Peptides against a protein of PDB entry 6B4E. Designs and how they scored, part 25

Target 1, 295 residues: chain A of PDB entry 6B4E
Amino acid sequence: TNFDKISKMFWHYKDKIAQIKQDIVLPIKKADVNVRNLLSRHKRKINPKFGQLTNSNQQLFKIQNELTQLINDTKGDSLAYHWILNFIAKAVVHQAETEVRVKPESALPLGKLTLYLLVQFPELQELFMARLVKKCPFVIGFTCEIDTEKGRQNMGWKRNNENKWEDNTSYDERMGGILSLFAIITRLQLPQEFITTTSHPFPIALSWHILARICNTPLNLITNTHFVILGSWWDAAAVQFLQAYGNQASKLLILIGEELTSRMAEKKYVGAARLRILLEAWQNNNMESFPEMSP

## One batch from the design tools (peptide; made by RFdiffusion4, then SolubleMPNN)

Design b1_p10_7_s2 (from b1_p10_7, 4 letters changed)
Fold by OpenDDE base, seed 5:
Structure b1_p10_7_s2 (fold): chain B 295 residues (1-295), chain A 10 residues (1-10)
Amino acid sequence: as target 1 above (295 residues)
Amino acid sequence: ALPEVPEIPE
């Protein structure tokens, strides 16, 4: 693993966030009143859609179509189009931070919706990735020290109004939620309408990157959060990961579940304990995936 | 130390 390259990627997306604000968000405030009104209406219609997802594919398709129409309404104005996509990117990640963190299986319908939108509207891809990396650098396997304020900020830690850092549990859960969503996206097949004409924007190989890069991370930088997000990833994608890479996947799962946890045993991380349990369940032929969605 | 894991599967 070339960690310098990963760092450059991390900062690229951090800079992208600043660029988005400067070139998309702020200019809209000075845009024509008709454009602003359009975006306001669309924002109000789009925002509740993510909460309307259920375990129903029928409901998913309905929402996909509704969002597609709403987004298409903005395509006549490039700035408006990019603004609405950026809004969606933020909303999806927020949904992962709030709903998925407490109900991991909700990542499946959210992931399906997101993947559809990413393919349907390719310009969403960079906007979404930038938001993901900012909020959860683990999605690209980036890790830095968190002994400094800047380090914590870089790793996505939040401060409250009193300038105090969020508690460890809250951070771990948020990271787990975001990572669950990303993991789901990487292991989903493209919808049939796209599979022959479009490459997967965030393929299963990106899950390999996450696991490999964490395994290659200096042990002194490994925290409980790393194990938490690995556990979240495991629930979301381990079955499909094994299907994709076979024996190589198996070796990597053993590496994170057995070897990495063993190396860090002295820390007694709760996340590591859970990952160990997941490994043992797999060894006992009890690996589980999220339940499939209904028709 | 853990063995180095390649960036992509072989």
Scores: peptide ipSAE 0.514, ipTM 0.932, DockQ to the pose 0.084
Fold by OpenDDE base, seed 4:
Structure b1_p10_7_s2 (fold): chain B 295 residues (1-295), chain A 10 residues (1-10)
Amino acid sequence: as target 1 above (295 residues)
Amino acid sequence: ALPEVPEIPE
């Protein structure tokens, strides 16, 4: 792994966030009042949709259609269109940070919805990835030291208004939630209507990148969070990952589940302990995955 | 460090 290139990618997306603010978010504040009102109404209609997801594909399709219509309503104005997509990108990640973190299986319907939107509206892809990388650099296998304030910020740690860092548990859970969503997206097949005409925007290979890059990360940079997000990834995608890459996948799962955890055993990371449990379950032919959604 | 893992499957 060339970590210099990964760093460049990381900063590319950080710059993209700044660019989005400058070129999309701020200009809308000065846009025509009718446009602003339209977007305000659409925002209010769109935001609840993510919380309305269930384990039902029927409900998913309903929401997909509703969101598609709402987004299409903005296409007459390029700035408005990009604004609404950016809003959606932020909302999806926020949903991962709040709901998925406490109910990981909710990543499945959210991931399906997100993948649909990413394909239906390709301009969402860059906006979404930028938001993901900003919030959870693990999605591209980026890691830096967190012994400095800047390092923590780069790794997505939040500070409150009193300049106090969030607690470790909160950070771990947020990262786990976001990565669960991303993992799900990478292992999902494209919707039937797109499978023959479109390439997957975030394919299973990106899961390989995550695992490989973490394994290649200097051990002194490995934290409990790395194991937490690996566990989250495992729950979300391990079964499909094995299906995709067979023996090579197996080797990599053993590498993270056994070798990496063993190498870091002295740290006694809780996340590592959980990952060991997942490995053991797999070894006992009991690898669990999220249940498929109902029709 | 662990053995180097390739960026893509072999």
Scores: peptide ipSAE 0.513, ipTM 0.932, DockQ to the pose 0.085
Fold by OpenDDE base, seed 2:
Formats: structure tokens, C-alpha cells, sequence
Structure b1_p10_7_s2 (fold): chain B 295 residues (1-295), chain A 10 residues (1-10)
């Protein structure tokens, strides 16, 4: 792994966030009142849709259609269109931070919806990835030290209104939630309407990158969070990962589940202990995946 | 460190 390249990619997306603010968010405040009103109405309609997802494909398709119509209503104005997509990107990540963290299986319908939107509206892809990397650099396998304030900020740590860092558990859970969503997206097949005409925007290879890059990370930078997000990834995508890459996948799962946890045993990370349990379950032919959605 | 893992499956 070339970590210089990974770092460059990380900062690319950080810069993208700044660009979005400058080129999309701020300018819309000066836009025509009709445009602002349109976006306000659409925002109010779009925001609750993510919470309306269930384990039903029928419900999913309904939401997809509704969102598609709402987004299409903005295409006549490029700025409005990009603004609404950026809003959606933020909303999806927020849903991962709040709902997926407490109910990981909710990542499946959310991921299906997100993947559909990413393909239907390609301009969402960069906006979404930028938001993901800002909130959870683990999605691209980026890691830095967290002994400094800047390091913590880069790794997505939040401060409250009193300038106090969030607790470790909160951070771990948020990272796990976001990573779960991303993992799901990488292992989903494209919807049937796109499979013959479009390439997957975030394919399963990106899951490989996450695991490989973590394994290649200097051990002094490995924290409990790394194991937590690996566990989240495992629940979300391990079955499909094995299906995709076979023996190579198996080797990598053993590497993270056995070797990486063993190397860090002295730290007694709770996340590592959970990952060991997942490994053992797999060894006993009891690897579980999220249940498939109903019709 | 662990053995180097390639960026793509082999």
C-alpha cells in the first residue's frame, strides 16, 4: 500500500468538502427566491424518506421513485441540482451515524437506496464519497495519529459545544455505522435496470482496499476503532466478500481476524475480542449475514 | 508489521 497516495486521496476529498461549501452551499443562499423555496420544500420532503425505509423492497422502490422525482425537479438549475444531491449525501451519512450505529441491519435498505441514487445521479458519487471520507476516513483505509487535536479532527472525531471531545464509545459506534453502510454498498449488485449498462461505482474491490490497507497500517497507529469497524464490515459484507474472491478473501479474513488481533493482543481491545468471536463463528461454519429484504 | 497485503486480490 502506498500511503502517500492514500493521504493524497484523503486530502482530495477534504478539499472537495471545502469546494462544496464555496461553490454549492454558499451560492444558493444568494439564489433566486423561487429556487430557494423549491429547495426548502424538497429538503423537507426528502429528509424523512431515509427514516421510512424498512426491510421491504416494495417500500424501498416507493422511496426510490419518490426521491427520483424530487431530484429530477431540480435538474433545470444546475446549482439547485447539486445542492439537493449534496443534501442527500449529508443526510445518508447522518442516517448511518444515528440509525445504522444502533441497528446495523438497517444499512441494507439504506445501502440499496443509496446505490440506486448513486447510479441514477452520477454527480452524487463525488459528493457522497467526500462526505464519507470526512466523517470516516476508514472507508478509504486512511489512518493517522490521534495524539494531536488535528489528528483527531482528521480521523473524524467530534467536539461538543463545550469543545470537549466525544467519548471513545460514541466515536467507535459512529465509525462503525458509517463503515457498515459503505461496506453494504460495495457488496450489493447493481439494480437490474443498470446492470448491463453501468459499472458499479463503489465495487467490492473497495472492501478489499479497506482490509488490506488496515493490515498494512503501522501497528502503532492501530486502535480499538480499527477493530470495531472491521467487525462492522464483517457483519455487513464478509459473506459476499468470500463469494467474490474465494480463497483470497479467506486469507485476508484470517489475516485480520487472527493475525492482526494477535499482534495487538497486549492492548486488550474490546473490538479485537469481538472480531475474534466473528472469526471463530466463521471457522465453525456459522458466518452470518444480514437477512435479505422482503418483497 | 504484518506481511504486506496487495491492493488488489491476486
Amino acid sequence: as target 1 above (295 residues)
Amino acid sequence: ALPEVPEIPE
Scores: peptide ipSAE 0.515, ipTM 0.933, DockQ to the pose 0.085
Fold by OpenDDE base, seed 1:
Structure b1_p10_7_s2 (fold): chain B 295 residues (1-295), chain A 10 residues (1-10)
Amino acid sequence: as target 1 above (295 residues)
Amino acid sequence: ALPEVPEIPE
């Protein structure tokens, strides 16, 4: 792993966030009142849709269609279109931070919806990745020290209004939620209508990157969070990962589940303990995945 | 250090 390249990628997306603010968010404030009103209405309609997801594919398709229509309504104005996509990117990540955090299996319908939107509206891809990397750099395998304020900020730590960092558990859970969503996206098949015409924007290879890059990360930078997100990834994608890469996947799962956890045993990370449990479950032929959605 | 993992499957 070339971590210099990973760092460049990280900062690329960090810069993209700033660019989005400058070129999309701020200009809308000066846009025509009709455009602003349109976007306000659409925002109000779009935002609750993510919380309306269930384990039902029927419900998913309904929401997909509704969102598609709402987004298409903005295409007459490029700025408005990009603004609404950026809003969606933020909303999806927020949903991962809140709902998926507490209900990991909700990543599946959310991931399906997100993947559909990413393919249907390709301009969403960079907006979404930028938001993901900002909130959870683990999605690209980026890690830095968190002994400094800047380091914590880079790794997506939040501060409250009193400038106090969030607690470790909160951070871990948020990262796990976001990573779960991303992991799901990487292991999902494209919707049927796109399979023959479109390449997967975030394929399973990106899951390989996450695991490989974490394994290659200097051990002094490995924290409990790394193990938490690996566990989240495991629940979300391990089965499909094994299906995709076979023996190579197996070796990598053993590497993270056994070798990495063993190397860090002295830290007694709770996340590492959980990951070992997942490994053991797999070794006992009890690897589980999220339940499939109903028709 | 752990064995180096390639960026892509071999």
Scores: peptide ipSAE 0.514, ipTM 0.932, DockQ to the pose 0.085

Design b1_p10_7_s3 (from b1_p10_7 with S4E D10K)
Fold by OpenDDE base, seed 3:
Structure b1_p10_7_s3 (fold): chain B 295 residues (1-295), chain A 10 residues (1-10)
Amino acid sequence: as target 1 above (295 residues)
Amino acid sequence: SLPEVPTIPK
């Protein structure tokens, strides 16, 4: 693992966030009133769609079609198009922070919708990844110290209006929700209509990178959050990960579930205890995945 | 092929 390369990738996406603000978000505020009105209407229509997802593929397809139409309505103006995609990227991540946080299985319909949009609108890919890395650097296996204000900010910690840091539980749950979504995306197959024409934008190999990079992270930087997000990843993708990489996957699951937890046992992390439970369930042939969606 | 299984730091 080359951590210098990972750091460069992290800062690349931080720069992208700044670029998005300068080149997309701020310019729209000065755009023609008709464009601003159009985007305001579309924003109001798009925003509730992510909360309307259920365990139904029928409902998913309905929402896919509705969003496709709404996004296509903006293609006549490049700035408007990129603005609406950036809005969608932010909305999807927000949904992971709120709904997936408390209901992890909701990552499946959200992930299917997101993957569809990422393929249908390729310009969404960089916007989405930049937002993911900003909010949850764990998605690329980036870790830094959180003993400083800047370190906490880099790792996605939030402050409220009173400049107080969020509590540890809130941070852990948000990171878990976001990572669950990303993990689901990496293990989903492309929709049938894209399989022969498009490669997967965020394939299962990215899950390998997350696990490997965390395992190679200096132990003094490993926190409870690392184990929480590994547990979230496990629920979301472990079954499919084993299917994809076989024995190599098994070795890596043992490495995170047994070796990493053992190395950090003195810390008595709650997240580590949960990961041990998941390992034991697997050893007893009781590894579970999220249920498939209904027709 | 994927890289070898990573080593946890001492």
Scores: peptide ipSAE 0.091, ipTM 0.756, DockQ to the pose 0.920
Fold by OpenDDE base, seed 4:
Structure b1_p10_7_s3 (fold): chain B 295 residues (1-295), chain A 10 residues (1-10)
Amino acid sequence: as target 1 above (295 residues)
Amino acid sequence: SLPEVPTIPK
């Protein structure tokens, strides 16, 4: 694992966020009033769609179509188009931070929707990845120290208006929610209409990178959060990961579930304990996955 | 193809 390369990727996306603000978000405020009104209306229509997802594929397809139409309405203006995609990227990640955080299985419909949009609107890919990395750098296997203010900020910790850091539980849950979404996306097959014409934008190999990079992270940088997000990943993607890579996947699951947890046993991390439980369930031939969605 | 499974350093 080349951590210098990962750091460069991390900062690339951090810079991308700044660029998005300067080139997309701020300029739209000075755009024609009709464009601004259009985007305002679309924003209001788009926002509730993510919360309308259920375990139903029919409902998913309905929402996909509605969002597709709304996004297409903006294509006449490049700035408006990119603005709405950036908004969607933010909204999806926000949904992961709030809903998936408390109901991990909701990552499945959200992930399916997101993957569809990523393929349908390729310009969303960089916008989405930038937002993911900013809020949850674990998605690319980036880790830094959190004993400094800057380090904590880089790892996605939030402060309130009084400069108080969020509590550990809140941070862990947010990271878990975001990673659950990303994990789901990586393990989903492309929709049938795209499978022969398009490559997967965020394939299962990215899950491999997450796990491998965490395993190679210096132990002094490993925190409870790492185990929490690994557990979230496990619930979201372990079954499909094993299907994809077979014995090599098995070895990696053992590395995170047994070896990494053992190395950090002295810390008594709650997240590590949960991961051990997941490992044991697998060893007993009881690895669970999220139920498939209904028609 | 993916690289070899990493080893956790001792």
Scores: peptide ipSAE 0.045, ipTM 0.741, DockQ to the pose 0.856
Fold by OpenDDE base, seed 2:
Structure b1_p10_7_s3 (fold): chain B 295 residues (1-295), chain A 10 residues (1-10)
Amino acid sequence: as target 1 above (295 residues)
Amino acid sequence: SLPEVPTIPK
């Protein structure tokens, strides 16, 4: 693992966030009134869609079509188009922070929707990834110290209006929610209409990167959060990960479930204990996945 | 260190 490259990737996306603000968000404030009105209407229509997802593929397809139409309405204006995609990127991540956090299985329909949009609208990919990395650097296996204010900020910690850091549990849960979404995206197959013509934008290999990079992270930087997000990843993608990489996947699962947890045993992390339970369940041929969606 | 890229079994 080349951590210098990972760091460069992290800062690339941090810079991208700044660029988005400068080149997309701020300029739209000076756009034609008709454009601003269009975007306001579209924002109001788009925002509820993510919460309307269920375990139904029929409902998913309905939402996909509705969003596709709404996004296509903006293509005549490049700035408007990019603005609406950025809005969607933010909304999806927000949904992960709120809904997936409390109901991890909701990552499946959300992930399917997101993957569809990422393929249908390729310009969404960089916008989405930038937002993910900003909120949850674990998605690219980035870790830094959190003993400083800057370190905490880099790792996605939030402060409230009173300048108080969020609780550890809140942070862990948010990171878990976001990571669950990303994990599910990496393990999904492309929609049937794209499978022969398009490469997967965030393939299962990115899950491998997450696990490998965490395993290679200096132990002094490993926290309870690392184990929490590994557990979230496990629930979201472990079955499909094993299907994809077979014995090599097994080795990596053992590394995170057994070796990494053992190395950190003195810390008595709750997240590590849960990961051990997941490992044991797998060893007993009881690895679970999220239920498949209904027709 | 663990490999950065997965090795797909044959």
Scores: peptide ipSAE 0.034, ipTM 0.724, DockQ to the pose 0.126
Fold by OpenDDE base, seed 5:
Structure b1_p10_7_s3 (fold): chain B 295 residues (1-295), chain A 10 residues (1-10)
Amino acid sequence: as target 1 above (295 residues)
Amino acid sequence: SLPEVPTIPK
């Protein structure tokens, strides 16, 4: 693992967030009133769509089509188009922080929707990845110390209006929600209309990177959150990961579930305990995945 | 091919 490369990637996306604000978000405020009105209407229509997802593929396809139409309406203006995609990127991540956080299986329909949009609108990919890395650096296997304010900020910790950090449980759950979404995206197959013409934008190999990079992270930087997000990843993608990489996947699952947890046993992390339970369930032929969606 | 090889540090 080249941590210098990972760090550079992390800061690249942090810079991208600043660039997005400067070049997309702020300029639109000075745009023509007709453009601003259009975007306001579209924003209002787009926002509720993510909450309308269910375990139904039929419902998913309906929402995909509706969002596609709404996004296409903005293509005549490049700035408006990028603005609406950035809005969607933010909204998807927010949905992961709120809904997936409390209902992990909701990552499946959300992930399917997101993957569709990422392929249908390629410009969404960098916007989405930048937002993911900002909110949850674990998606690229980045970790830094959290003993400083800057370190906590870099790792996605939030402060309230009183400059008090969020509680550990809230942070862990948010990170787990975001990671669940990313994990599910990496293990999904492309929709049939794209599979022969397009490469997967965030393939299963990125899940391998997450696990490997966490395993290679200095132990003094490993926290309960690392185990929480590994558990979230496990629920979201472990079955498909094993299907993809076979014995090599098994070795890596054992490495995170047994070896990494053992190395950190003295910390008695709750997340680590859960991960060991998941490992044991797998060893007893009881590995589970999220329920498949209905037609 | 596998992207990278994990090694847990001591």
Scores: peptide ipSAE 0.039, ipTM 0.736, DockQ to the pose 0.752

Design b1_p10_7_s4 (from b1_p10_7, 3 letters changed)
Fold by OpenDDE base, seed 4:
Structure b1_p10_7_s4 (fold): chain B 295 residues (1-295), chain A 10 residues (1-10)
Amino acid sequence: as target 1 above (295 residues)
Amino acid sequence: SLPEVPVIPE
């Protein structure tokens, strides 16, 4: 694992966030009033759509169509189009932080919707990835120290209104939620309408990167959060990961479930204990996955 | 050492 490359990737997306603010968000504030009004209306219509997702594919398709129409309405203005996509990127990640964190299986419909949008609107891909990395660097296997304010900020820690850091449980859950979404996206097949014409924008290989990079992370940087997000990933994608890579996948699952947890046993991380349970369940031929959506 | 898949870099 080349950690320098990972770091460069991390900072690339951090820079992208800054660029988005300068080139998309701020300019819209000075845009024509009609454009601003349009975007405001669209924002209000788009935002609730993510919460309207259920375990129904029918509902998913409805929402996909509605969002597609709303986004297409902005294509005549490049700045407006990118602004809407950036808003969607933020909204999707926010949904992962709030809903998926408490109901991991909700990542499936959200992931399907997101993947559809990523393919339908390719410009969303960089915007979404930048937002993901900002909020949850684990999605690219990036880790830094969290003993400093800057380090915590880089790893996506939030402060409340009293300038206090969020508690460890809250952070772990948020990271788990975001990673669950990303993991789901990586293991989903492209929608039928795209499967023959488009490559997967965030393929299962990115899950491989997450696991491999975490396994190679210096042990002094490994925290409970790492195990929590690995557990979240496991629930979201382990079955499909095994299907994709077979024996090589098995070896990697053993590395994270057995070797990594063993190396960190002295820390008695709750997340590590859970990951061991998941490993044992798999070894007993009892690996679980999220239920499929209804028609 | 981590398992290697020929087509997937770390």
Scores: peptide ipSAE 0.023, ipTM 0.686, DockQ to the pose 0.208
Fold by OpenDDE base, seed 2:
Structure b1_p10_7_s4 (fold): chain B 295 residues (1-295), chain A 10 residues (1-10)
Amino acid sequence: as target 1 above (295 residues)
Amino acid sequence: SLPEVPVIPE
C-alpha cells in the first residue's frame, strides 16, 4: 500500500471541494434571476426524491426518469448543470448519513439510483467522490490521527454549534452509513442500457482498495470506527465481493475478520466483536446479503 | 501491517 498516493488522492478531493465552492456554488449567486429561479424550483423537486425510494424497481425507475428530466432541463447552462449535480451529490451523501445510517438495506435502492446518475451524467462522478471523501475518508482507505482538531476534521468529525465534537457513536454510525452506500455502488452491475458501452465508474476493485488499505494501516491509527465501517461494508458487499474475486477475496475477508481483529483484541472494540460475528457466520455458510429489490 | 493480497493494486 502506497500511503503517499492515498494522501495525495485525499487532498485532491479536499481541494476539489474548495474548487466547487469557488467555481460553482458562489458564482451561481450572481447568475441571472431566471437561472436562480430554475435551480430553486429544481432543488425543491429533487430533494424529496431520495426519500421516496423503496425496495421497488418500478419506483426506482420512476425516480430515475424524473431526476433525469430535471437534470436535463439545466444542460443549456453549464454552471446551472454543474450546480444541480453538486446539489445531488450532497443530497445523496446526506441521505446516507441519515437514512442508510439507521436502515442499511436502504443503501441498495439509493446505490442503484446513484450509479444510474453517475453513468448518465459523468460530470457527477468527481463531484460525488469529492463529497464522499470529505465526509468519509474511509471510502478511499485514508486514515490519519484524530488526536488533533485538524486530524478529526480531516476524518470527517463534526462539531455542533457549541463547538462540541459529536459523540463516538454518532460518528461511527454516520461513517457506516456513507460507507454502506459506497460499498453497494461498487458491487452493483451497470444498468442494462449501459453495460456494453460504458465502464463502471466505481468498480468492485475500489472495495478491494478499502479493505487492503485498512489492513495495512498502522495499528496505532486503527479505531473502533474502522471495524464499524468494515462491518457495514461486509453487510453491503461481501457476498458479491466473493463472487468477483473468489479465493483471493476470501483471503482478504479473513485478514480483516480474523487477523486485524486479533491484533486489536486488547482494545475490546465493539465494532471488532461484530466483525468477528460476521466472520463466524460466513464460516458457517451463513453469509447474508441485502434482499434484492422487487420488480 | 497485514500481508498483502496481490490480486489487484491497492
Scores: peptide ipSAE 0.026, ipTM 0.691, DockQ to the pose 0.132
Fold by OpenDDE base, seed 5:
Structure b1_p10_7_s4 (fold): chain B 295 residues (1-295), chain A 10 residues (1-10)
Amino acid sequence: as target 1 above (295 residues)
Amino acid sequence: SLPEVPVIPE
């Protein structure tokens, strides 16, 4: 694992966030009133769509079509188009932080929707990845110390208005929610209309990188959160991961489930305990995946 | 090709 490369990638996306603010978000505030009105209307229509997802593919397709139309309405103005995509990127991640956090299986319809949009609108990919890395660096296997304010900020910790850090449970759950979404995206097949013409923007190999990079992370930087997000990943993608990589996948699952948890046993992390339970379930031929969506 | 299998540091 090349941690220098990972660090460079992390900071690249952090810089991208700043660039987005400077070049997209701020300029639109000075845009023509008609453009601003258009975007305001579209924002209001887009926001509720993510909450309208269910376990129904029919409902998913409906929402996909509605969002596609709304986004296409902005293509006549490049700034407006990029603004609406950035808004969507933020909204999707926010949905992961709130809904997926408490209902992990909701990552499946959200992931399907997101993957569709990422392929349909390629400019969304960098915007989305930047937002993901900012909010949850675990998606690229980045870890730093959290003993400093800057370190905590880099790892996506939030402060309230009183400058108090969020509690550990809240942080763990948010990270788990975001990681669940990313994991599910990596293991989904492209929609039929794209599979022959487009490469997967965030393929299953990125799940491999997450696991491998965490396994190679210095042990002094490993926290309960690492195990929580590994558990979230497991629920979201372990079955499909095994299907993709076979015996090599098995080795990596054993590394995270047995070896990494054993090395950190003295910490008695709750997340690690859960991960061991998942490992044992797998060893007993009881590995589960999220329920398939209805037609 | 598959990425390299990780080695957990001691």
Scores: peptide ipSAE 0.023, ipTM 0.683, DockQ to the pose 0.839
Fold by OpenDDE base, seed 3:
Order: sequence, then structure tokens, then C-alpha cells
Structure b1_p10_7_s4 (fold): chain B 295 residues (1-295), chain A 10 residues (1-10)
Amino acid sequence: as target 1 above (295 residues)
Amino acid sequence: SLPEVPVIPE
């Protein structure tokens, strides 16, 4: 594992966030009043759509069509188009932090919607990845120390209005929610209409990167959160990961489930205990995936 | 570090 390369990638996306603010978000505040009004109306229509997802493919397709229309309405103005895509990127990640956090299976409809939008609107891809890396660096296997304020900020820790850090449970759950969404996206097949014309923007190989990079992370940097997000990934993608890479996938699952947890046993991490349970379920031929969505 | 599993680049 080349950690220098991973760090460069991390800082690339941090720079992208700054660039997005300067080139997209701030300029819209000075844009024509008609453009601002249009975007405000669209924002109000788009925002609730992510919460309207259910386990129904029919409902998913309805929302896909509605969002497609709303986004297409902005294409006449490049700045407005990029602004609405950036808004969507933020909204999707926010939904992962709130809903997926408490209901992991909701990652499936959200992931399907997101993947559709990523393919339908390619400019969303960099905006979305930048937001993911900012909020949850684990999506690219990046880890740094959290003994400093800057380290915690880099790893996506939040402070409230009183400048108090969020509690460990809240952080773990948020990271788990975001990682669940990303894991789902990596293991989903492209919609039928795109299979022959487009490559998958975030393929299953990115899940391999996450697992391998965490396994090779210096042990002094491994925390309970690492095991929590590995458990979240496992629920979201382990079945499909095994289907994709076969015996090699099995080796990597054993590395995270057995070897990594064993090396960190003295810490008695709750997340590690859960990952052990998942490993044992797999060993007993009881590996489960999220249920498929209804028609 | 844990042993490498060589399938695809990290």
C-alpha cells in the first residue's frame, strides 16, 4: 500500500471542496435573482425526494424521473447546473448520515438512485467523491491520527455550536452510514439502459481498496471506527464482493474479520466484536445481504 | 502491516 498516494488523493479532494466553494457556491450568491429563485425552488423540490425512497423499485423510478427533469431544467446555465449537482451530492451524503445511519438497508434504494444520477449526470461524480472524502475519508482508505484538532477535522469529526466534539457513538454511526452507501454503490450493477454504453464510475475494485488499505494501516492508527465501518461494509457488500473476486475475496475477508480483529483484541473494541460475529456467521454459511427491492 | 492479498492494485 502506497500511503503517500492515498494522502495525495485525500488532499486532492480537500482542494476540490475549496474549489467548489469558490467557483460554484459563492458565485451563485451573486448571480441573477431569477437564477437564484429558480435554484431555491428546485432545492425545495429536490431535497425531500431522498427521504421519499422506499423498498419499491417503482417508487425509485418515479423519483429518478422527477429528479432528472428538475436537473435538466438547470442545464441552460452551467453554473446553475453545477450548483444543483453539488447540492444533490451534499443531500445524498446527508441522507446517509441521518437515515442510513439508523436504517442501513435504506442504503440500497439511496445507492441505486445515486448510481443512476452519477451515470446520467457525469459531472456529479467528482462533486460526490469530494464530498464523500471530506465527510468520510474511509471511502478511500485514508487514516490519520485523531489526537490533534486538525487530525479530527481531517477524519470528518464535527463540533457543535459550543465547539464540543461529537460523541464517539455519533461519529461511528455517521461514518458507518456513509460507508454503507458507498459500499452499496460499488457493488450495484449499472441500470440496464447504461450497461452497454458506460463503465461503472465507482466499481467493486474500490471496495477492495478500502479493505486492503485498512488492513495495511499502522495499527496505532486503527480505532473502533475502522471496525464499525468494516462491519457496515460487510452488511452492504460482502456477498457481492465474494461473487466478484471469489477465493481472493475470501482471503481479504479473513484478514479483516480474523487477523485484524485479533491483532487489536487488547483494545476490546465493540466494532471489532461485531465484525467477529459477522465472520462467524459467514463461517456457518449464514452470510446475509440486504433484501432486494420490490418491483 | 497485514499480509498483502495480490489481486488488484491497492
Scores: peptide ipSAE 0.026, ipTM 0.685, DockQ to the pose 0.132; fails the geometry check

